# Peptides against a protein of PDB entry 9IZ0, part 21

Target 1, 345 residues: chain A of PDB entry 9IZ0
Amino acid sequence: ITCLGSNGHTYKQLVKGGNDDLRQDAVMEQVFEQVNGFLRSYRKTSQRNLSMRTYKVIPLALKTGVIEWVQDTIPLGEYLDSAHKVYHPKEWSLSTCRKLIAEKQMEDLETRLKVYDLVCRHYRPVFRHFFLESYADPVQWFTTQTNYARSTAVASVLGHVLGLGDRHGQNILIDKTSGEVIHIDLGIAFEQGKKLPVPECVPFRLTRDVVDGMGITGVEGVFRRCMEFTLETLRREEDSLLSVLEVLRYDPLFSWLISPLRRMKKQKMQLENFNQPESGNITTDASRDPKIQRNNVSGESEAERAILKVRQKLSSTLSVEASVGELIRIAQDPSYLALMFCGWS

## One batch from the design tools (peptide; aimed at target 1 D166 V198 F341)

Design b2_p13_1_s4 (made by RFdiffusion4, then SolubleMPNN; from b2_p13_1, 8 letters changed)
Fold by OpenDDE base, seed 1:
Structure b2_p13_1_s4 (fold): chain B 345 residues (1-345), chain A 13 residues (1-13)
Amino acid sequence: as target 1 above (345 residues)
Amino acid sequence: KERLEKAEEILKS
């Protein structure tokens, strides 16, 4: 929809209905605005204009609301699929890669690593071309690539600390004007991604294409240093961040758990992206309701666990450099990426 | 490399 603001400006807005818990998105955007306050207050982050890019979310009902339409953006996954066809027309399709990874999803780690390596050899990174195509001026090219590396560093630290899940290429927008990343669909947070049918095992998305967009230095230089400064800021503001999260503990509309419906929807979308023919009668024998041990873990006990896990991630037991070094290592580890739905790009 | 380091210095200043 297009709305006329009280200021006489027209704003494009996306109305989402029926399926997404926009309250989760709105709450996470509020947390990001508070974190952006901390990043602006700290000299090392402020002088680099470090921020998590936000968008306005107005929840209207349980599954309905208005989202700001982010103009001049493209989903990372849409760009990568298109660019891969242009730059590597003889390599495998995204559908072929997805099929091979899923056919081996139930196999051992060694088999999954072999398939992941095979996919990686037939689906090479292309995301560097986003910056090379979009910016003919060398200064603009360098500035936008730097903005991308900075923005990705902030989102990586914050995504790890808050346990953001479902960070696939359709949930990460690239701003074509600035090169910054915009994370969308924030309804899988506080490590609830580990409860997906394909459990998430990386702290943030740092796939080969995410790294290729950083240019010749890869993760070294701007990205690593901006992760360090962001983590240093969040450790400094730990009590302030935890106080913001404690407010969410008392929000009766905030779900610390992934809804069974959202889990089932993600499962169906993962299965339907495989053209398995509709082999007919899956009698969903409703009798194999996996005994949801309704451990009546009160929403309060899950909030407490989530806050404790955030505190543990902000621990000063390791240096900022050592902590960032370990996060970068884990996020790029083939033993984790081979387990992901799309760990190769 | 050097141009990148100089440009990183300019973006740090």
Scores: peptide ipSAE 0.016, ipTM 0.497, DockQ to the pose 0.014
OpenDDE base, seeds 2, 3, 4, 5: peptide ipSAE 0.000, 0.000, 0.000, 0.005; ipTM 0.296, 0.287, 0.401, 0.415

Design b2_p13_2 (made by RFdiffusion4)
Pose (drawn by RFdiffusion4):
Structure b2_p13_2 (pose): chain A 304 residues (1-257, 299-345), chain P 13 residues (1-13)
Amino acid sequence: ITCLGSNGHTYKQLVKGGNDDLRQDAVMEQVFEQVNGFLRSYRKTSQRNLSMRTYKVIPLALKTGVIEWVQDTIPLGEYLDSAHKVYHPKEWSLSTCRKLIAEKQMEDLETRLKVYDLVCRHYRPVFRHFFLESYADPVQWFTTQTNYARSTAVASVLGHVLGLGDRHGQNILIDKTSGEVIHIDLGIAFEQGKKLPVPECVPFRLTRDVVDGMGITGVEGVFRRCMEFTLETLRREEDSLLSVLEVLRYDPLFSWLGESEAERAILKVRQKLSSTLSVEASVGELIRIAQDPSYLALMFCGWS
Amino acid sequence: SATLEERIEEALE
């Protein structure tokens, strides 16, 4: 529902009747805003202007809340389905990949990796073409590309830290003229998903198409640097963060999918921010564990 | 959440 404005600008409101965890989304957005404040009160984490983008959430009811449909965006999942057909029509469709992996579900490890390798060899990455031929001449394109890289890196590091759940393209919105990514529908948190009926391997959203969209350079450069600066900044302001997560723990609102998984979850958060391992080594291991095909094959259908 | 659960059910079927 789109309304005008007194200043003359229209605002789009996305109202949901489905039982999306909009309260969890709201508290998560509050944490994200405070993280933006942390990144604001520092030299390195603000020269890059890096921020985990937040979309305003106004949940009137958990089942029937209303959120801000962000200014003109095309969701990642709804995108690069048309781009896949237009750019690579000869290659296989999502139908062949989907249920072919469906056949993979009951198979062994080697079979799952083999079929995944085959399908991934068939479906070349295509998201790299969104930033081309869409925004503007090169300066704006590059600013948009670095904005996407930074925003996705910060969002991914934060989601790994807080154990964010669903990370399909249907839950990712790319801005357009700016390029900052907005994660939506973050209902599953504090390591909720891996432990699904169907298990996962990847800690944060990183497909082949996503790394192809970061530019010619994969996730080694601006992405890694932004991730590591985010990790160090989050560690430096760790006490305030755990304080925020603690206040989340003691209230019965945040979903942590007496004793609760929330305690173990924040312990894992501390471990993820633990200074025992160098931050650079931590970012390297995170990139490796999110990029390796062996982990990617077991994730789920699609996710090429 | 529900969408994911449905996808999982479909995948299991």

Design b2_p13_2_s1 (made by RFdiffusion4, then SolubleMPNN; from b2_p13_2, 8 letters changed)
Fold by OpenDDE base, seed 4:
Structure b2_p13_2_s1 (fold): chain B 345 residues (1-345), chain A 13 residues (1-13)
Amino acid sequence: as target 1 above (345 residues)
Amino acid sequence: LEKILEEIKELLE
């Protein structure tokens, strides 16, 4: 839909109807706005204009809502799929790479590492071309690449701290004007990604293409330093952040658990990538609706565990530099990446 | 794809 604002500007909005609870997205956007307040208050982050890029979510009744249509964006995965075909037309298709990883998903780590390495050799990073294509002016190129590295750093720290899952290339938009990343579909948070059939085992998305977009320095320089400043800010504002999350503990509308429907949808998407069309009538008698009595007690215990895990991630036991260094290492480690869902690359 | 899978199988055996 297109809405006329009170300012005379027309805003495109996406009306999302369906089974996805936009209340989780709206709550996470509110948390990001609070964190953006902390980032604006701290000199090291404010001087760099560090922020999590947000978008407006208006949850409506009946699991419907209006999402701000972020203009001039492209999904990272859409750009990458197109760019790989252009820049590396002799390499494997993304579908081939995903199939190979999926077929070996039940194998041991060594086998999965060999397959992941093989896929990496036949599907090289291209995301640097986004900046080279989109910005003919060197100042715009440098500015947008810097904004990309900064926004990715903020999103990486926040994504780790809040345990954001489902960070596949369709859930990350690139703003073509600023180079900033916009994270969408925030309904897998507080480490609920680890409860997926293929567990998410990396702290945030730092795939080869995400790094390639940072330019020649990769993770070194702007990205690493901006992660450090962001984490330093969040550690300083720990009590403020935890207080914001505690308000959500008592929000009867907020679900700390992945919805059974969302889990089933992700499970189907993960299984459909395994199904070659073997005509086997697996009558999945999924008719056992587990009457998971939402014992309120279980929700409170999950919220408490989530808050404790956020506190643990903000621990000052390691330096900011050591903590960021370890997060960057894990997020790029083939031993973790090879265990990810086939759609993660 | 089948040929690639065979080549991978041969590399993993």
Scores: peptide ipSAE 0.017, ipTM 0.504, DockQ to the pose 0.038
OpenDDE base, seeds 1, 2, 3, 5: peptide ipSAE 0.000, 0.000, 0.008, 0.000; ipTM 0.272, 0.297, 0.380, 0.361; seed 3 fails the geometry check

Design b2_p13_2_s2 (made by RFdiffusion4, then SolubleMPNN; from b2_p13_2, 7 letters changed)
Fold by OpenDDE base, seed 5:
Structure b2_p13_2_s2 (fold): chain B 345 residues (1-345), chain A 13 residues (1-13)
Amino acid sequence: as target 1 above (345 residues)
Amino acid sequence: MEALLEEIKELLE
């Protein structure tokens, strides 16, 4: 929809209805705004303008709401598919790579690693080209690439701490003006990504293309240091962050659990959206979700477990540098990446 | 609000 604001400006808004509980997105955006408050309060993070990019979500009903249309963005996955065709026209298509990974999804780790390595040899990273194409001025190029590395670092730490799932290339937007990342569709949080049909085994998305966008230093330098400063800030504000999450424990509208049906639909829709050209409105008649009697007792125990996991991730048992080093290692480890859903490639 | 929800519903159908 397009709304005329009281300021005379026209705003494009996305109306979302049907199967997605936008209240989860709205709550996660509120958590991000609180975290952005913490990041602004500390000199190390504020001097770098470290923030999670947020967007407005207005839930209107249980399954209907209005989302801010983030202008001047492109899905990371859409850019990568287009750029790969331009820069590597002799390499495998993304569809070929996904098919090979999907065909081996039920095989052992060794077989999956061999296929992942094979795909990696026939599908090289291209995301560096986003910055080279979009910014003719060297200062703008450097600034936007730096903003990308910064925003990706913040999102990676927050994504890990809050257990954000479903971080496929369509759920990560790139701002064409700032180079910053915007994470959308926040409906999988608190480690519920590990409960998907194909579990998410990495703490955040740090694929070869995500690293390629960081330029010559890759994960070293801006990205690593911004992760360290973000994690240092979240550890200092642990009690404040946990207090924000405790409010959600008592929100009867918040769902700490992804429904089995929603789990299956998300990964299926990912497969379908990747295989269909833009053919029309499949009205999936979402009407017959049986009344899941929310046993209230199960919700509270899952909220407590989620908050406990957040606390565990904020533990000072390891230094900030050691914790960030381990997170970066795991997020790039082929043994975990080869276990991911084919849409993560 | 209800009218907007109906109009939104009609746009989604």
Scores: peptide ipSAE 0.005, ipTM 0.424, DockQ to the pose 0.032
OpenDDE base, seeds 1, 2, 3, 4: peptide ipSAE 0.000, 0.000, 0.000, 0.000; ipTM 0.418, 0.390, 0.400, 0.423

Design b2_p13_2_s3 (made by RFdiffusion4, then SolubleMPNN; from b2_p13_2, 7 letters changed)
Fold by OpenDDE base, seed 1:
Structure b2_p13_2_s3 (fold): chain B 345 residues (1-345), chain A 13 residues (1-13)
Amino acid sequence: as target 1 above (345 residues)
Amino acid sequence: MEELLERVKELLE
C-alpha cells in the first residue's frame, strides 16, 4: 500500500497478512533502537556511526501488520543469485547447489563437508561486485563498502547476543545508497533457530559472499574492529539491555518459543524449495498429531533461559578481542557452514 | 506512527 502522511509525503508500506506474527519483529526493532542508543552514547561506536538499521513495524492483529517498505534495498540472496549468473555463467546454479546439499543432509559430517567443498568450488563469491557496479566514484565505493562492513559487524554481534535465527540471504537487505545491511523477519530469536528442521549452528551469517563484500581486508579490517567496539558497548550496557529484555518477559503477546505452526511452515518452505512438483499424491494423513509432549516449560522459564543466555554471551570471562575472534572463527567454520541450508554463499 | 496506526485502523474497520 501507499500511505499519504500528514506531512504530504507518500510512504510505501508492506501489508503482511497470514500466519506471521509481526509482534516479534516489532519487539526486536524496539530492542535494536535501545541498542542504537547505547552505540550513540559511546565515543568508539558513535565516531563510526555504528547502528543496527531498523524499520518500522506496526502489528495490527495477531497475524497482520504493516511493515515500512525500506526503499532502495535489495535482498542479499536476490543480488547474489543474479550476480553469480552474470559473473560466473559457467558455474553451477543456486538450485543445483541446493539440491546437492539437500541430497546429503542426512549423511555424516565428512560427506557433508566434501559436498560443501564441491559446491564452494563450483559457486564462487561475487558480492564484491555489488560495490564495484553501484559506485563509479572511488570515494563512494570506499564509503559504502565501509558502511557495509560496519553495519554487518553490528548486526553480527547483536544477532549473536540476541540469538537471531533464519538469517538466510532473503532476510538480509542491502541498502543501495549507503551499503548498509537491514535485517528483516526477526521472528526467530533467542536461539530458536536451533529448533528449526535444519538447525542454525553459526552465531551469525559470515559466508564467503558476506566476507567478499568487505573487500580485500575481509574480516580483518573494519569488520573485526567494529565487532569489538559493538561487543564492548553491549558488555558495558549489559544491565540496561537485560532490563529491556525483562520487559518482554512480562509481555503476554511475546513468544519466546517458535510456534509449532511457524516451525512447520519453515519446514514446508524448506522442503518445497527442494521438491520440484512430482505430482505424487502423498496423502499425508495429517491425523497423527504426534503428541508433542508439551513440556509445560512455562513461557516464563523460556524467557528466563533466554535472558540467561544473553547474559552468558555478554560475559567478560574472555577479552572482547578473544570473544570476537572466536565468533568469527565459528561463523566461518566449514563444519558448521556445511550443516546450514545455504552456507556456501 | 500514531497517524499511520489510526489510518490503518480506519482501513480495517
Scores: peptide ipSAE 0.000, ipTM 0.388, DockQ to the pose 0.022
OpenDDE base, seeds 2, 3, 4, 5: peptide ipSAE 0.000, 0.000, 0.000, 0.000; ipTM 0.356, 0.356, 0.391, 0.391

Design b2_p13_2_s4 (made by RFdiffusion4, then SolubleMPNN; from b2_p13_2, 8 letters changed)
Fold by OpenDDE base, seed 3:
Structure b2_p13_2_s4 (fold): chain B 345 residues (1-345), chain A 13 residues (1-13)
Amino acid sequence: as target 1 above (345 residues)
Amino acid sequence: MEELLKEIEELLA
């Protein structure tokens, strides 16, 4: 829809309805705004304009709401699929890579690693080209690539700390103007991504294409340092962040668990993405609401476990540098990436 | 060039 604002400007908005609970997305955006307050308060993060890019979510009902349409963006996965066809037209298609990974999804880790390596050799990173294509001026190119590395670092630390899941390339937007990342579809948080049919085993998305966008220094430049400053800030503000999350513990509208319907929808989308030949719009009217007895495994006990896990991730047991080093290592480890739905790109 | 970019990245990081 397009809405006329009281300021006379027109705003494009996405109306989402059906089975998606936008209250989780709206709450996560509020948590990000609080974290952005912390990042502005510290000299190291404020001097670098470190922030999580946010968007407005207005829940209208349990399964209906309005989302801000982020203008001048592209999904990372949409850009990458298009760019690979242009820059590597002799390499394997995304569909070929997906098929090979899917055919081996039930095999042992060693077999899955061999297939992952094989895919990696026939599907090279291309995300560097986004910056080279979009910015003819060297200063704009460098600024936007730096903004990408900074915003990716903030999103990676926050994604880890809050346990954001389902961070596939369609849920990560790139701002074509600033180079910044925008994370969307935030309804898989607090490590619920590990409960997906294909578990998300990495702390955040740090695939070869995500690294390729960082330029020549990759993870060892702006990205690592901005992760360190972000994590240092979150550790200093631990009690403030935990207080924000504790309010959500008592919110009867907030779900600390992935809904069975959302899990089934993500399962279906994963299976469809494995099985797609190029075939059209099947509107499956899945109108039968099974009365899934909410086993009241107390939402409080799941909230307490989630908050405890956030506290554990903010622990000062390891230095900031050691913690960031381990996170980067795990996020790039082929043994985890080979288990993901799309870990090669 | 790469060394200068790295130095600028270290200064901007």
Scores: peptide ipSAE 0.023, ipTM 0.533, DockQ to the pose 0.014
OpenDDE base, seeds 1, 2, 4, 5: peptide ipSAE 0.018, 0.007, 0.000, 0.000; ipTM 0.435, 0.443, 0.291, 0.198; seed 1 fails the geometry check

Design b2_p13_3 (made by RFdiffusion4)
Pose (drawn by RFdiffusion4):
Structure b2_p13_3 (pose): chain A 304 residues (1-257, 299-345), chain P 13 residues (1-13)
Amino acid sequence: ITCLGSNGHTYKQLVKGGNDDLRQDAVMEQVFEQVNGFLRSYRKTSQRNLSMRTYKVIPLALKTGVIEWVQDTIPLGEYLDSAHKVYHPKEWSLSTCRKLIAEKQMEDLETRLKVYDLVCRHYRPVFRHFFLESYADPVQWFTTQTNYARSTAVASVLGHVLGLGDRHGQNILIDKTSGEVIHIDLGIAFEQGKKLPVPECVPFRLTRDVVDGMGITGVEGVFRRCMEFTLETLRREEDSLLSVLEVLRYDPLFSWLGESEAERAILKVRQKLSSTLSVEASVGELIRIAQDPSYLALMFCGWS
Amino acid sequence: AEALEAAEKAREA
């Protein structure tokens, strides 16, 4: 539902009747805003202008809340389906991949990796072409690319820290003229998903197409540097963060999918921010664990 | 097939 504005600007409101965890999304957005404040009160984490982008959430009811449909965007999942066909029509469709993996579900490890390797060899990455031929001449394109890399890196690090759940393309919105990513529908949090009926391996969203969209350079450069600066900044302001997560603990609103998984979840948050391992080594291990095909194969259908 | 649908619904839930 799109309304005009007194200043003359239209605002789009996405109202949902489905039982999306909009309250959890709201408190997560509050944490994200406070994180933006942390990144704002520091030298390195603000020269890059890095921020975990937040979209305003106004949940009138958990089942029937209303959120801000962000200014003109194309969701990642709804995108690169058309781009896949237009750019690579010869290669296999999502239908062949999907249920072919469906045949993979009951198979062993080697079979799962083999079929995944085959399908991934068939379907070359295509998201790299969104930032080309869409935005503008090169300066704006590069600004948009670095904005996407920064925003996705920060969002990914934060999601791994807070154990964010679903990270399909249907839950990622790319801005357009700016390039900052907006994660949507973050209902599953504090390590909720991996422990699904169907298990997962990847801690944060990192497919082949996503790393292809970061540029010619994969996730080694601006992405890793932004991630590691985010990790160090989050560690430096750890006390305030755990304070925020504690106040989330003690209220019966945040979903942690007497004693609760929330305690263990924040303990794991502390471990993830623990200074025992160097931050650079932590970022390296995170990139490896999110990029390796062995982990990617078991994730789920698609996710090429 | 049903398992996929059930998994998708679990993720949506």

Design b2_p13_3_s1 (made by RFdiffusion4, then SolubleMPNN; from b2_p13_3, 5 letters changed)
Fold by OpenDDE base, seed 1:
Structure b2_p13_3_s1 (fold): chain B 345 residues (1-345), chain A 13 residues (1-13)
Amino acid sequence: as target 1 above (345 residues)
Amino acid sequence: EELLKAAEEARRA
């Protein structure tokens, strides 16, 4: 839809209807806005304009809402699939790679590592080309690549701390003007990704293409330093962040738990959406969702466990540098990446 | 060998 704002400007908006609970997205966007306040207040982060990119979410009902249409964006996965066909036309298709990973999903780690290595040899990174294609001016190229590395660093720290899941290439938008990342579909948070049929094992998305977009330095330099400054800010503001999360403990509309049915549907829809182009409305008749009596007690205990895990991730037991170093190591470790769902890659 | 065969089969599908 297109809306006329009170300022006389026209805004394109996405109306989302169906099975998605936009209330989780709206709540996570509010958390990101508060974190952006902390990042602006701290000299090391403010001097670098570090922020989590946000978008406006207005939940209208349990399954309907209005989302800000983020103009001049592309899904990371859409760009990567198109660019890979252009730059590596003799390599395997993304469909072939996903099929091989899926076929071996129930095998041991050694077999899954061999499959992951084989896929990596036949599907090389291309995301550096986004910046080379889009920015002919060297100053714009450098600025945009720097913005990408900064934005990805903030999103990686926040994604880890808040336990964001489902960070596949379609849930990460790239701003074509700034090079910044925009995370969408925030419905898997507080480590609920570990409760998927294929558990998520990495702290955030740091795939070979995500690294290739950082340029020649990869994770070293802008990305690592911006992760360190972001984590230092969040550790400093721990009590403020936890207080924001405690408000969500008392929100009867917030779901600290993904339902078993929703868990199965997310990974199944990922498999189905890979085999069919955008054919519309699979209105799976959601009329028979049993009213899971949310025992308020179970929701509160899960909220408390979620907040405790956030506190544990903000622990000062390790230095900021050591903590960031370990997060970067785990996020790039083939032993963890090979365990991810085929649709996540 | 089996992984290469599975890869060729997956590439033809």
Scores: peptide ipSAE 0.029, ipTM 0.713, DockQ to the pose 0.042
OpenDDE base, seeds 2, 3, 4, 5: peptide ipSAE 0.000, 0.024, 0.021, 0.020; ipTM 0.314, 0.697, 0.645, 0.612

Design b2_p13_3_s2 (made by RFdiffusion4, then SolubleMPNN; from b2_p13_3, 7 letters changed)
Fold by OpenDDE base, seed 3:
Structure b2_p13_3_s2 (fold): chain B 345 residues (1-345), chain A 13 residues (1-13)
Amino acid sequence: as target 1 above (345 residues)
Amino acid sequence: DELLEEALRARRS
């Protein structure tokens, strides 16, 4: 829809209805605005304009709401699929890569690592081309690539701390004007992604294409330093951040557990990422739901565990540099990426 | 400045 604002400007908005609880997304955007306040207050982060890009979410009911339409954006996964076909037309298709990973999903780690390596050799990174093709001016190219690395660093630290897990390429928008990342569909928080049939094993998305977009320095430059400054800010503001999360503990509208509907939707999206329709009637016998014992862990006990995990992630036991170094290592570890539904891109 | 020059060198290679 298009709405006329009281300021005389027209705004495009996405109306969601039916099965999406937008309250989780709206609350996570409010948490990001508070964190953006902390990033603006601290000299090391404010001098770099470090922020999590936010979008407006207005929940109208349990399953209905309005979302801001972010102009001049593209989903990362949509760009990458198109760019791989252009720049590497002789490499494997995304469907071939997905099929090979899916066929070995139930195999041991050693077999999955061999298939992941094979896929990586036949599907090379291309995301550097986004910046090269979009920005003819060298200063604009450098500025937008720097903004990408900065925004990805902030999103990576927040993704780890708040347990957003692996943000798949359809949940990451790239702003074509600034190069900044925008994370959408925030319905999985506080490590609830680890409860999916294909668990989110990484602290944040740092795949080969995510790194290729950072340019020649990869993670060793703007990205690492901006992660360090972001984590340093969050450690300083630990009590402020935890106070915001404690308000959510007592919010009866906030769910610390992934909703059955969101779980089913994410399960379906995971299955659809494996099952591009070749026109074969694969009757997915959905009957083997492994008895995930729904221990009736009260929402309060999950909230307490989530807040405790946030506190643990903000611990000063390791230096900022050591903590960021370990996060970057884990996020790029083939032993985790080979377990993901799309860890190669 | 130095980071921009390094990036400009890398874009030309």
Scores: peptide ipSAE 0.007, ipTM 0.461, DockQ to the pose 0.014
OpenDDE base, seeds 1, 2, 4, 5: peptide ipSAE 0.006, 0.006, 0.000, 0.000; ipTM 0.396, 0.444, 0.411, 0.338

Design b2_p13_3_s3 (made by RFdiffusion4, then SolubleMPNN; from b2_p13_3, 8 letters changed)
Fold by OpenDDE base, seed 2:
Structure b2_p13_3_s3 (fold): chain B 345 residues (1-345), chain A 13 residues (1-13)
Amino acid sequence: as target 1 above (345 residues)
Amino acid sequence: EKLLEEALRARKE
């Protein structure tokens, strides 16, 4: 839809319908706005203009809403698929890489690591080219690459602390003007990604292409230091952040659990991304609600568990530097990335 | 939003 604002400007909006609860996205965006308040109040983060990029979400009902159309953006995964075809036309297709990883999904870790390494050798990083193509001026190139590293650092810390899942390349937008990342589809939070058919084992997305976009220093310098300053701010504001999450504990409309329907939808999308479209009419007879025993884990017990996990992630037991160092290590570990749906790019 | 602002105010007092 297109809306005329009170300022006389025309705004494009995305109307989303279906089975996705946009209330979770709207709530997570409100949490990000509060965190952005903390980042603006703290000197080390404010001096660097550190923020989580947000977008407006207006839930209209349980399954429908209006989302801001983020102008001048591209999905990371869309850019990478196109750029790999241009810069590495002799390498394997994304489909070939996905197939090889899927064929070994039920094998042992050693076999999965061998296939992951093989895929990595035949599908090299290209994301540095985004900045080289988009910015002819060296100052703009450096500024936008710096903004990318900064925004990715903020999103990585917040993604870990809030346990954001489903961080595939289509759920991460790149702003073509600023180089900043925008995270979308926030419906998997508080470590519910571990309950997916392919469990998420990394704290945030830090794949080879995500690192290649940081330039010659990779994770060192801007990215690492901005993660440290962000985590330092969140530790300082732990109490304020926990109070924000406690308000959500009492929201009867907020789901601390991944819905069975959302889990099944993600499972289907994972399977369909492996199969070429053979035109088989799989009539999804949605009528068999398997009586998944509602283990009576009260929504309150799941909220309490989620808040406890956030508190644990904000613990000052380790230094900020040690905590960030461990997060970066785990997020890049081949032993975890080889288990993921798309850990090579 | 409003509940969140109220919860954040109640902690500054």
Scores: peptide ipSAE 0.008, ipTM 0.419, DockQ to the pose 0.017
OpenDDE base, seeds 1, 3, 4, 5: peptide ipSAE 0.000, 0.006, 0.000, 0.000; ipTM 0.301, 0.370, 0.256, 0.265

